Peptides against a protein of PDB entry 2AKA. Designs and how they scored, part 130

Target 1, 299 residues: chain A of PDB entry 2AKA
Amino acid sequence: MEDLIPLVNRLQDAFSAIGQNADLDLPQIAVVGGQSAGKSSVLENFVGRDFLPRGSGIVTRRPLVLQLVNSTTEYAEFLHCKGKKFTDFEEVRLEIEAETDRVTGTNKGISPVPINLRVYSPHVLNLTLVDLPGMTKVPVGDQPPDIEFQIRDMLMQFVTKENCLILAVSPANSDLANSDALKIAKEVDPQGQRTIGVITKLDLMDEGTDARDVLENKLLPLRRGYIGVVNRSQKDIDGKKDITAALAAERKFFLSHPSYRHLADRMGTPYLQKVLNQQLTNHIRDTLPGLRNKLQSQL

## One batch from the design tools (peptide; made by RFdiffusion4, then SolubleMPNN)

Design b2_p21_1_s2 (from b2_p21_1, 14 letters changed)
Fold by OpenDDE base, seed 4:
Structure b2_p21_1_s2 (fold): chain B 299 residues (1-299), chain A 21 residues (1-21)
Amino acid sequence: as target 1 above (299 residues)
Amino acid sequence: SEQQKLLEQVLKEIDELLKKL
C-alpha cells in the first residue's frame, strides 16, 4: 500500500501536463478553510519548514498541489520548473509567490491553474494535499468585488468530486457553527462521509471554554472525526520559532489541558499527518479500480 | 501522442498495483 500515494502523484503530474485535471476525479484531499483559519500553518507543520506565502487576506491564490514524499533527503521540486531542486524553503516560498503573480498578476486575483509542488523530506509521511484559497467575504486591495464567489466556485470544482476528501480547517476561537469550512463541507458532503475536521487555535480559546464536544465528535459529527492542532502564533512565525519546538509545545498543550488530556494521543499535527496518510491510502485503494476503468475508457 | 503514452504507462502501473491488492 505504500506506493498508492506516489502512484496518484504520478497521475496528478500527468494530468497537470495534459490540462485535464478537471475531468478526472482523482482521489485527493482538498484543504478548505476561511482566511486565517490556520491552513498554511498546518501544512508547514507537516513539512517542518516555513515555505508557504504569508500575509493578510488571501494568501493562497492558486490551488497548491502539495505532494509530500518521505525521503532520506530534504528538497522541493516544482512541476513548472523541472530539474530545479530547492533546498532553501524560503526560495520555495518565493517561487510560489512568483509563479502565482505570473498568472494572476499583481491585483491579487485568483487562478484555478494549480501549482504542483513536491516536497521530499525525512520528516513527512507520503501525503498529497490540495491547498485551496481561503474563503473570504471581503475583497482586499485590487481584488475583484466577486472574489468571494470566485473562490467558492474554485473550491466547488474540487470538493464536489466524489473522490475528493475534504480537510475542513476551522479555528476554535470562532463560532464553529459559522465555520466556512464546515459549511461548504456540509453542502457537498451532507452525511459527513468525505470530511475530516481540523480544529486550530485551541490555545486561543477564551478561558473557561473548550472544544471538547467538537473534538469528541458530539457537536457536529463527521464520520472521519475531528483532530485538534495547535499552530505557531503569528509572533512565533515572525520570530522564526522552530516548528519542532512548536510541535513539542502542541503535545504539551494537549497533555496539560484538563479538557483535552484524555484525547491527547489522538490530537496534534503528527497524529493528523498519520491519519491523513492512512485515510488517503485507503481512499486511493477503494477508488483505484474505478479510476483505472475511467482512464482506460479515455485511451 | 505523448499524452497517450503517459496514460498507458500509468495504466500499466495501476494494473500492477491492482494485482497486489
Scores: peptide ipSAE 0.314, ipTM 0.882, DockQ to the pose 0.521
Fold by OpenDDE base, seed 3:
Structure b2_p21_1_s2 (fold): chain B 299 residues (1-299), chain A 21 residues (1-21)
Amino acid sequence: as target 1 above (299 residues)
Amino acid sequence: SEQQKLLEQVLKEIDELLKKL
């Protein structure tokens, strides 16, 4: 089973090379959520590096196929620049920005053409995620007036696929019933079969409030449940707070919080990473025979 | 075609993996 995710990575790379990405129902996890929901922070916490573009408004403007590979070495590779190994993750960030701008131009537009990034690290489990643009309602700067709909249409290209799992990222300090992530997930997965809930910003909830009922899967039940995480604050990110220290603080948060202590072993970024690895592996196993037959019929 | 060759290679890899499951 250890080789299932790497196999899908090779499939993704192969299909990207032939331009057929949009038509293939590959087993994958699409990451969805509103702007500032904490998607990028969750992904960076898996790697233990700051490497994703940051800023106000729409930061992710192309799908990012993030392939995490457990390895003895730490480096990144892009499919669009084969043979170049990145060991500085700031250069990875700059390459994502440059490659995004190359296709979208300077107008902060979006493109459905994925960027394929593979990260080798001793600190990751094998895991592939598709980071999607954050849902927004208001164009910023020179963005097209219909940017909300363009983003929605792009997301729908991924999340409507039957083999796509949905990582729905929602902030706890906002009304969960109004979560953009859970709304889009419910639209395409009304029975909650493909959706995994991630609740961020649990540390930013008002005093005397908690997300216990959500995390216990009692408020808005998903078959795959919810996992709470505590990301670094923007101040901590700007201050270059170490991710290892942030993960320790996250563990302490859950263990010390009266409402979450009993859930602490099923919460936090390391547990989320493990669950996603297991769920993706199982999902690949279950879908692979059907995928094989579909691919054979295209020969 | 190059696409067909790549697809055939991928199918072989899938088949090898399916045999191990």
Scores: peptide ipSAE 0.314, ipTM 0.882, DockQ to the pose 0.510
Fold by OpenDDE base, seed 2:
Structure b2_p21_1_s2 (fold): chain B 299 residues (1-299), chain A 21 residues (1-21)
Amino acid sequence: as target 1 above (299 residues)
Amino acid sequence: SEQQKLLEQVLKEIDELLKKL
């Protein structure tokens, strides 16, 4: 079973090289959520490194296929610059920014063309995620007034596929009934079969409120349930707070909180990573016979 | 074609994994 995710990674790389990415329903997890929902912070917490673009507005402007590979060594590789090993994760961030700007220009436009990034690390489980642009209603800079619809159309190219699992990222400090992530997930997965809920910003909820009913899967039931996480604050990021220390603080948050203590072993970033690895592995196993037959028919 | 060779190699890898499952 350990080889299933690496096999899909080889398929993704092969299809990206051939330009056929749109035609194959590969088993994958698409990450969806509104702007500032905490998607990038969740992904960086998996790697244990700061490596994603940061800023106000739409930061992710191209799909990022993030391939995490458990390894004895720590380095990153891009599909667009094969053979170059990145050991400085600030250089990884700069390469994402440069490669994004090369295709989209300076207007902060979007492109449906993926960036493929593979990260080898002893601190990760085998896991492939597709980070998608954050949903927004407000154009920034020279973005076209219809940017909201362009983002939605891009997301639909991924989340409408039957073999796509959906990681729906919603902030707890906003009305969850109005979550952009849960709305788009419900549109394409009305029975909640393909959706995994992630609830961020649990530490930023108003005093006397909690997300217990959501995390217990009682409010908006998903077959695959919900996992709460606590990301670094913007102040912690600006202060270069270590991700390992932030993960320890997250564990302490769940254990100490009266509403979440009983859920603490099924919450937090390490548990989320484990669940996603298991869910993706099982999903690949279930879809692989159908994918094999489809590939055979193309020869 | 190079594409067909790549697809054939991938299919072989898939078949080998399916035999182990």
Scores: peptide ipSAE 0.313, ipTM 0.881, DockQ to the pose 0.490
Fold by OpenDDE base, seed 5:
Structure b2_p21_1_s2 (fold): chain B 299 residues (1-299), chain A 21 residues (1-21)
Amino acid sequence: as target 1 above (299 residues)
Amino acid sequence: SEQQKLLEQVLKEIDELLKKL
């Protein structure tokens, strides 16, 4: 079973190389959420490195196909620059920014053309995610006035696919009923079959409030449930706080919190990574026969 | 075509994995 995710990675790379990015319903996990929901921080916490673009407004402007591969070595590779191994993750960040700007220009526009990034690390489980632009209602800088709709249309290209799982990232310190991630997930997955909820910013909730009912799957039920995480603060990110220390603090948060202690073994970034690996592996297994037949029909 | 060759290779890999499942 460990080879199923690598197989899908080869399929993704092959289809990207031939320009057929949109026509195949590949088993994948699309990451959706509003701006500042904590998506990038969740992905960086999986890798244990700072490697994603940072800033105000829309940071992710192209789909990022992030292929995590468990390995004894730590390095990254881009599909668009084959043979170059990146060991400095700041260079990975700069390459994402440069490759984004090459296609979108300097106006902070968006493009539906994916960037394919593979990260080899001893700290990751095999996992492929598609990071999508953060949903926004307000254009920033030189963005077109219809940027909200452009982002929505881009997300819909992924999340409407039957074989797409949805990682819906929502901050706990905002009204969850108004979560952009859960709204779009509910629109395309009304029965909650394909959606995994991630609740960020649990440490930033008002005193005397908690997300227990959400995390217990009682408020907005998803068949795949919810997983709470605690990301680094923006100050901690800017200060380059160690991710390992942040993961230890996350564990301590759940264990010490009266409302979350009983859930602590089913919370946090390491558990989320494990669940996503298992869910993706099982999903690939279930969809692979149908995918095989579809591919055969295209010959 | 190059595309057909790539698809054929991928199908072989899929078939090999399906046999192991």
Scores: peptide ipSAE 0.309, ipTM 0.880, DockQ to the pose 0.505

Design b2_p21_1_s3 (from b2_p21_1, 13 letters changed)
Fold by OpenDDE base, seed 3:
Structure b2_p21_1_s3 (fold): chain B 299 residues (1-299), chain A 21 residues (1-21)
Amino acid sequence: as target 1 above (299 residues)
Amino acid sequence: SEQQKLLEETLKEIDELLKKL
């Protein structure tokens, strides 16, 4: 089973190279959520590096196929610049920005053409995620007036696929019933079979409030449940707070919180990473025979 | 075609993995 995620990575790269990405229902996890929901912070916490574009408004403007590979070495590679190994993760961030701008131009437009990034690290489990543009309602700057619908249409290209799992990222300090992530997930997965809930910003909830009922899967039940995480604050990110220290603080948060202490072993970024690895591996196993037959029929 | 070759190689890899499961 250890080789299933790397196999799908090779498939993703191969299909990207031949331009067939849009038509293939590959087993994958698409990450969805509103702007500032904490998607990028979750992904960076898996790697233990700051490497994703940051800013106001729409930061992710192309799908980012993030392939995490457990390795003895730490480096990144892009499919669009084969043979170049990145060891500085600031250069990774700059390359994502440059490659995004190359296709979308300066108008902060979006493109459905993925960026494929592979990260080798001793600190990751094998895991592939597709980071999607954050849902927005208001164009900023020179963005197209229909940017909300363009983003929605792009997301739908991924999340409507039957082999796509949905990582729905929602902030706890906002009304969960109004979560953009859970709304889109419910639209395409009304039975909650493909959706994994992530609840961010648990540390930013008002005093005397908690997300216990959500995390216990009692408020809006998903078959795959919910996992709470505590990301670094924007101040901590700007201050370059170490991710290892942030993960320790996250663990302490869950253990010390009266409402979450009993859930602490099923919460936090390390547990989320483990669950996603297991769920993706199992999902690949279950879908691989069907995928094989589909590919065979295309010969 | 290059696409067919890649697809065939991919199918072989899938078949090898399926045998191990």
Scores: peptide ipSAE 0.324, ipTM 0.888, DockQ to the pose 0.476
Fold by OpenDDE base, seed 5:
Structure b2_p21_1_s3 (fold): chain B 299 residues (1-299), chain A 21 residues (1-21)
Amino acid sequence: as target 1 above (299 residues)
Amino acid sequence: SEQQKLLEETLKEIDELLKKL
């Protein structure tokens, strides 16, 4: 079963190379959430490195196909620059920014053309995620006035696919009923079959409030449930706080919190990574026969 | 075509994996 995710990675790379990105319903996990929901921080916590673009407003402006591969070595590779191994993750960040700007220009526009990034690391499980632009209602800088709709249309290209799982990232310190991630997930997955909820910013909730009912799957039920995580603060990110220390603090948070202690073994970034690996592996197994038949019909 | 070759190779890989499941 460990070879299923690498197989799909090869398929993704092959279809990206031939320009057929839109026509194949590949088993994948699309990451959706509002701006500042904590999506990038969750992905960086999986890798244990700072490697994603940072800033105000829309940071992710192209789909990022992030292929995590468990390996004894640590390096990254881009599909658009084959043979170049990146060992400095700041260079990975700069390459994402440069490749984004090459296609979108300097106006902070968006493009539906994916960037394919593979990260080899001893700290990751095999996992492929598609990071999507953060949903926004307000254009920033030189963005077109219809940027909200452009982002929505881009997300819909992924999340409407039957074989797409949805990682819906929502901050706990905002009204969850108004979560952009859960709204779009509910629109395309009304029965909650394909959606995994991630609740960020649990450490930033008002005193005397908690997300227990959400995390216990009682408020907005998803068949795949919810996983709470605690990301680094923006100050900690800017200060380059060690991700390993942040993961230890996350574990301590759940264990020490009266409302979450009983859930602590089913919370946090390491558990989320494990669940996503298992869910993706199982999803590939279940969809692979249908995918095979679809590919055969294209010959 | 290059596309057909890629699809054929991919199908072989899928079939090999399906046999192991």
Scores: peptide ipSAE 0.313, ipTM 0.885, DockQ to the pose 0.468
Fold by OpenDDE base, seed 2:
Structure b2_p21_1_s3 (fold): chain B 299 residues (1-299), chain A 21 residues (1-21)
Amino acid sequence: as target 1 above (299 residues)
Amino acid sequence: SEQQKLLEETLKEIDELLKKL
């Protein structure tokens, strides 16, 4: 079973090189959420490094295929610059920004063309995620007034595929009934079969409120359930707070909170990573016979 | 074609994995 995710990674790279990414329903997890929902912070917490673009507005402007590979060494590689090993994750961030700007220009436009990034690390489980642009209603800079619809159309190219699992990221400090992530997930997965809920910003909820009913899967039931996480604050990021220290603080948050203590072993970033690895592995196993037949029909 | 060779190699890898499952 350990080789299933690496196999799909090789398929993704091969199809990206041939330009056939649109024709194959590869088993994958698409990450969806509103702007500032905490998607990038969740992904960086998996790697244990700061490596994603940061800023106000739409930061992710191209799909990022993030391939995490458990390894004895720590480095990153891009599909668009094969053979270059990145050991400085600030250089990884700069390469994402440069490669994004090369295709989209300076207007902060979007492109459906993926960036493929592989990260080797002893601190990760084998896991592939597709980070998608954050849903927004407000154009920034020179973005076209219809940018909301362009983002939605891009997301639909991924989340409508039957073999796509959906990681729906929603902030707890906003009305979850109005979550953009849960709305789009319900549109394409009305029975909640392909959707995994992630609830961020649990530490930023109003005093006397909690997300217990959501995390217990009682409010908006998903077959695959919900996992709560606590990301670094913007102040913690600006202060260069270590991700390892932030993960320890997250564990302490769940254990100490009266509403979440009983759920603490099924919450937090390490548990989320484990669940996603297991879910993706099982999903690949279940879809692989169908994928084999599809590939055979193309010969 | 190079594409057909890649698909054939990929199918062999998939078949080998399916036998282990």
Scores: peptide ipSAE 0.316, ipTM 0.886, DockQ to the pose 0.469
Fold by OpenDDE base, seed 4:
Structure b2_p21_1_s3 (fold): chain B 299 residues (1-299), chain A 21 residues (1-21)
Amino acid sequence: as target 1 above (299 residues)
Amino acid sequence: SEQQKLLEETLKEIDELLKKL
């Protein structure tokens, strides 16, 4: 089963090259969440590097097909600049920004055209995620007034696909009943069959409150459950706090918290990565026969 | 076509993997 994710990666690359990504329901995980929900931080925590654009408002403005590949070496490659190996992840960030701006212009508009980024690292499990623009209700800067709907429509192109799993990222310090991620997931997956809940900002909850019921899958049940994570604070990110140290702090948080201690072995970024790898692998296996038949019918 | 070749190659890879499952 170890080769299933790499196979889908090759398919994604091939179909991206021929412009046919829209026609094939490839098994994938789409990452959805409101702005500032912590999506980019979750992805960076998987890699152990700062490499995603940061800022206020809409940070991700194109779909980012992030292909994590376990390797003895650490480097990144973009599909749009084949043969260039990036070993400085700051240069990766700059390339994402430059390539985004090349297509969207300076107005911070969005484009449905994916950026394909492959990251080789000893610190990752094989995992492919599609990072999608953060849901927003308020245009910023020169964004079009309908940017909310443009983002929604873009997300719907991914999350409506039957073979798309949904990583719904929601902050715990906000009303989860109002989570944009969980709302869109429920709209397209009303039975919660394709949705994995991620709860961020557990460390930022008001004193005397906890997300135990959510994490125990009792409040808004998802078949695939919820995983809590603790991301670096913005101050920690700006201060370039080491992600390894942040992951240790996350582990300590869950172990020391009275409401979460009993869940600690099923929480945190490393556990999330493992679960996503397993779920994606199994999902690919289950969908591969159907995909094969669909491809055959296109010959 | 280049597309057909890619699809054929892809199908072969899929078929090889399906045999291992």
Scores: peptide ipSAE 0.326, ipTM 0.891, DockQ to the pose 0.467

Design b2_p21_1_s4 (from b2_p21_1, 13 letters changed)
Fold by OpenDDE base, seed 5:
Structure b2_p21_1_s4 (fold): chain B 299 residues (1-299), chain A 21 residues (1-21)
Amino acid sequence: as target 1 above (299 residues)
Amino acid sequence: SEQQELLEQVLAEIDELLKKL
């Protein structure tokens, strides 16, 4: 079973090389959420490094196929620059920005052409995610007036695929009934079969409020359930606070919170990573026979 | 074609994994 995710990684790389990225229903997890929902922080917490573009507005402007590979060494590789090993994750961030700008220009436009990034690390489980642009309603800078619809159309190319799992990232300090992530997930997965809920910003909820009912899967039931996480504050990110220390603080948060203490063993970033690894592995196993037949029919 | 060769290689890998499952 350990080789199933690496197999799909090879498939993704192969199909990217031949330009067939859009037509393949590969078993994958697409990450969806509104701007500032905490998607990038969740992904960086998996790696234990700061490596994603940061800023106001739309930071992810191309799909990022993030392939996490458990390894004794720590480095990153891009499919578009084979043979270059990145050991400085700041250089990884800069390469994502440069490669994004190369295709989209400086106008903060979007492109459906993915960036393929593989990260080898002792701190990760084997896991492949597709980070998608954050949903927005308001164009910023030189963005076209229809940018909301362009983002939506891009997301739909991924999340409508039957073999796509959806990691729906929603902030707890906003109305979850109005979550952009949960709305798009409900549109394409009305029975909640392919959707995994992630609730961020639990530490930023108003005093006397909690997301217990959501996390217990009582408010908006998903078959695959919800997992709460606590990301670093913006101050902690700007101050380059260690992610390991942030993960310890996250564990402490759940254990000490009256509403979440009983759920603490099924919450937090490490548990989320484990669940995603297991769910992706099982999903690949279940879809692989059908994928094989589809690929054979294309010969 | 290069594409067909790559697809054949991938199919062979899939078949090997399916045998182990």
Scores: peptide ipSAE 0.302, ipTM 0.878, DockQ to the pose 0.505
Fold by OpenDDE base, seed 4:
Structure b2_p21_1_s4 (fold): chain B 299 residues (1-299), chain A 21 residues (1-21)
Amino acid sequence: as target 1 above (299 residues)
Amino acid sequence: SEQQELLEQVLAEIDELLKKL
């Protein structure tokens, strides 16, 4: 089973090279969430590096196929820059920005054309995620007035696929009933069969409030449940706070919080990564026979 | 094409994995 995620990575690379047929339903996890929901921070916490574009508004403007590969070495590779190994993750960030701007222009528009990034690291489990543009209602800069709908249409291309799992990222310091991530997930997965809830910003909740009922899967039940995480603050990110230190602080948060202590072993970024690896692996296994038949029909 | 060859290779890998399931 350890080779199932790498197998799908090879499929993703092959399909990206030939032009992905819309009929191919690859087993994958699409990451969805509103702007500032903490998606990029979750992904960076998996890698243990700052490598994603940052800013206000729509930061992810193309789908990012993020292929995490457990390795003794640490480096990144882009499918569009074959043979170039990136060891400086700041250069990875700059390449994402440059490649995004090359396709979308300077108007901060979006493109459905994926960026394929593979990260080899001793700090990751084998895991492939598709980071999608953050849902927004307000255009920024020279974005078209219909940018909200363009983003939604792009997301729908992924999340409507039956073999797509949905990582719905929602901030705890906002009304979860109004979560853009949970809304879109409910639209395409009304039974909550394909959706994994991630609750960010648990450390930013008002005093005397908690997300215990959500994390215990009692408020808005998902078959695959919810996992709480604590990301670095914007101040910590700007101050280049080490992600390892942030992960230790996250663990301390859950262990010390009266409402979450009993859940602490099923919370946090490391647990999320493990769960996603397991769920993706199992999902690939279950879909592999159907995928084989589809591939054979396309040759 | 190189892409078709890659797909054929991956298909072969899938077939090998399916035999182990």
Scores: peptide ipSAE 0.308, ipTM 0.880, DockQ to the pose 0.634
Fold by OpenDDE base, seed 1:
Structure b2_p21_1_s4 (fold): chain B 299 residues (1-299), chain A 21 residues (1-21)
Amino acid sequence: as target 1 above (299 residues)
Amino acid sequence: SEQQELLEQVLAEIDELLKKL
């Protein structure tokens, strides 16, 4: 089973190179959420590095196929820059920004053309995620007035696929009943079969409030459940707080919180990584025979 | 075509993996 995710990575790279990504329902996890929901912070916590674009408004403007590979060495590679190994993750961030701007131009528009990034690290489990643009309701700066609909249409290209799992990222300090991530997930997965809930910003909830009922899967039930995480604050990010220290603080948060202590072993970024690795591996195994037959029919 | 060759390679790899499952 350990080779299933690497196989799908090779498929993703091969189909990206041929431009056929639109017709293939590859087993994958699409990451969806509103702007500032904490999607990028969750992905960076998996790698243990700051490497994603930062800013106000729309940060992710192209789909990012993030392929995490457990390795004895730490480096990144882009499919569009074959043979170049990145060991400085600031250079990885700059390459994502440059490659995004090359395709979208200076107007901060979006493009459905994915960026394929592979990260080798001793600190990751084998895991592939597709980070999608954050849902927005208001155009910012020189963005097209229909940017909300463009983002929605882009997300729908991924999340409508039967073999797509949905990682729905929602902040706990906002009304979860109004979560853009959970709304789009419910639209395309009304039975909650393909959706995994991630609840961020649990540390930013008002005093005397908690997300216990959501995390216990009692409020908005998903078959695959919910996992709470605590990301670094913007102050911690700006101060270059080490992600390892942030993961220790996250563990301490869940263990010390009266509403979450009993859930602490099923919460946090390390547990989320493990669950996603297992869910993706099992999903690939279950879909691979059907995928084989579909590919054979295209010869 | 280059596409067909790549698809054949991918299918061969899938078949090898399916034998191990």
Scores: peptide ipSAE 0.321, ipTM 0.885, DockQ to the pose 0.481; fails the geometry check
Fold by OpenDDE base, seed 3:
Structure b2_p21_1_s4 (fold): chain B 299 residues (1-299), chain A 21 residues (1-21)
Amino acid sequence: as target 1 above (299 residues)
Amino acid sequence: SEQQELLEQVLAEIDELLKKL
């Protein structure tokens, strides 16, 4: 079963080479959330490296197809610069920014054209995610006044697909009933069949409050449930706090918290990685016969 | 076309995987 995710990676690369006209419903996980919901931090915690663009406002401006591949070596490769191996993840960040700016220009606009990034690492499970622009209501700088709708339309191109799983990232320190991620997921997946909830910022909740009912799947039930994570603070990121130390702190948080201790084995970034790997693998297996028939009909 | 060849290769890989499942 370990070969199913690499197969989808080859399909994604092939379809990217064929161009956008192949409206192929590939089995994939789209990552959705409001700005500052913690999406980028979740993805970086999977890799154990800082490599995503940082800043205020819209950071992700093109879909990022992030292909994680378990390997004995650690390096990254972009589909747009084949044969170049990146071992410095700061250079990976710079390449994402440069390739984004090449297509969108300097006006902080968005483009639906994906960036394909493959990361080989001994610290990852095989996993493919599509990081999507964060939902926003307020244009910043030279952004178009309709940027909210442009982002929404871009997200809808992914999340409306039947074979798309949705990783809905929501902060715990905000009203989850008002979560942009859960709202868009409910719009396109009203039965909660394709949505996986991620709850970030559990460590930033007000004293005497907790997200226990959400994490126990009692408040807003999803068939695939919720997983809580604790990301590094922006101060910890700026201070270059080690991700390994952050993962240990996350484990300690869940084990020591009275409301979450009983859930601790089903929480945290390492558990999220395992669940996503398993769910994606199973989803690929279930969709692969239909995908094969669709592809064959296009020959 | 190069695209068609790539698609055929991927289909062959899918078929091999489906036989193992």
Scores: peptide ipSAE 0.307, ipTM 0.879, DockQ to the pose 0.552

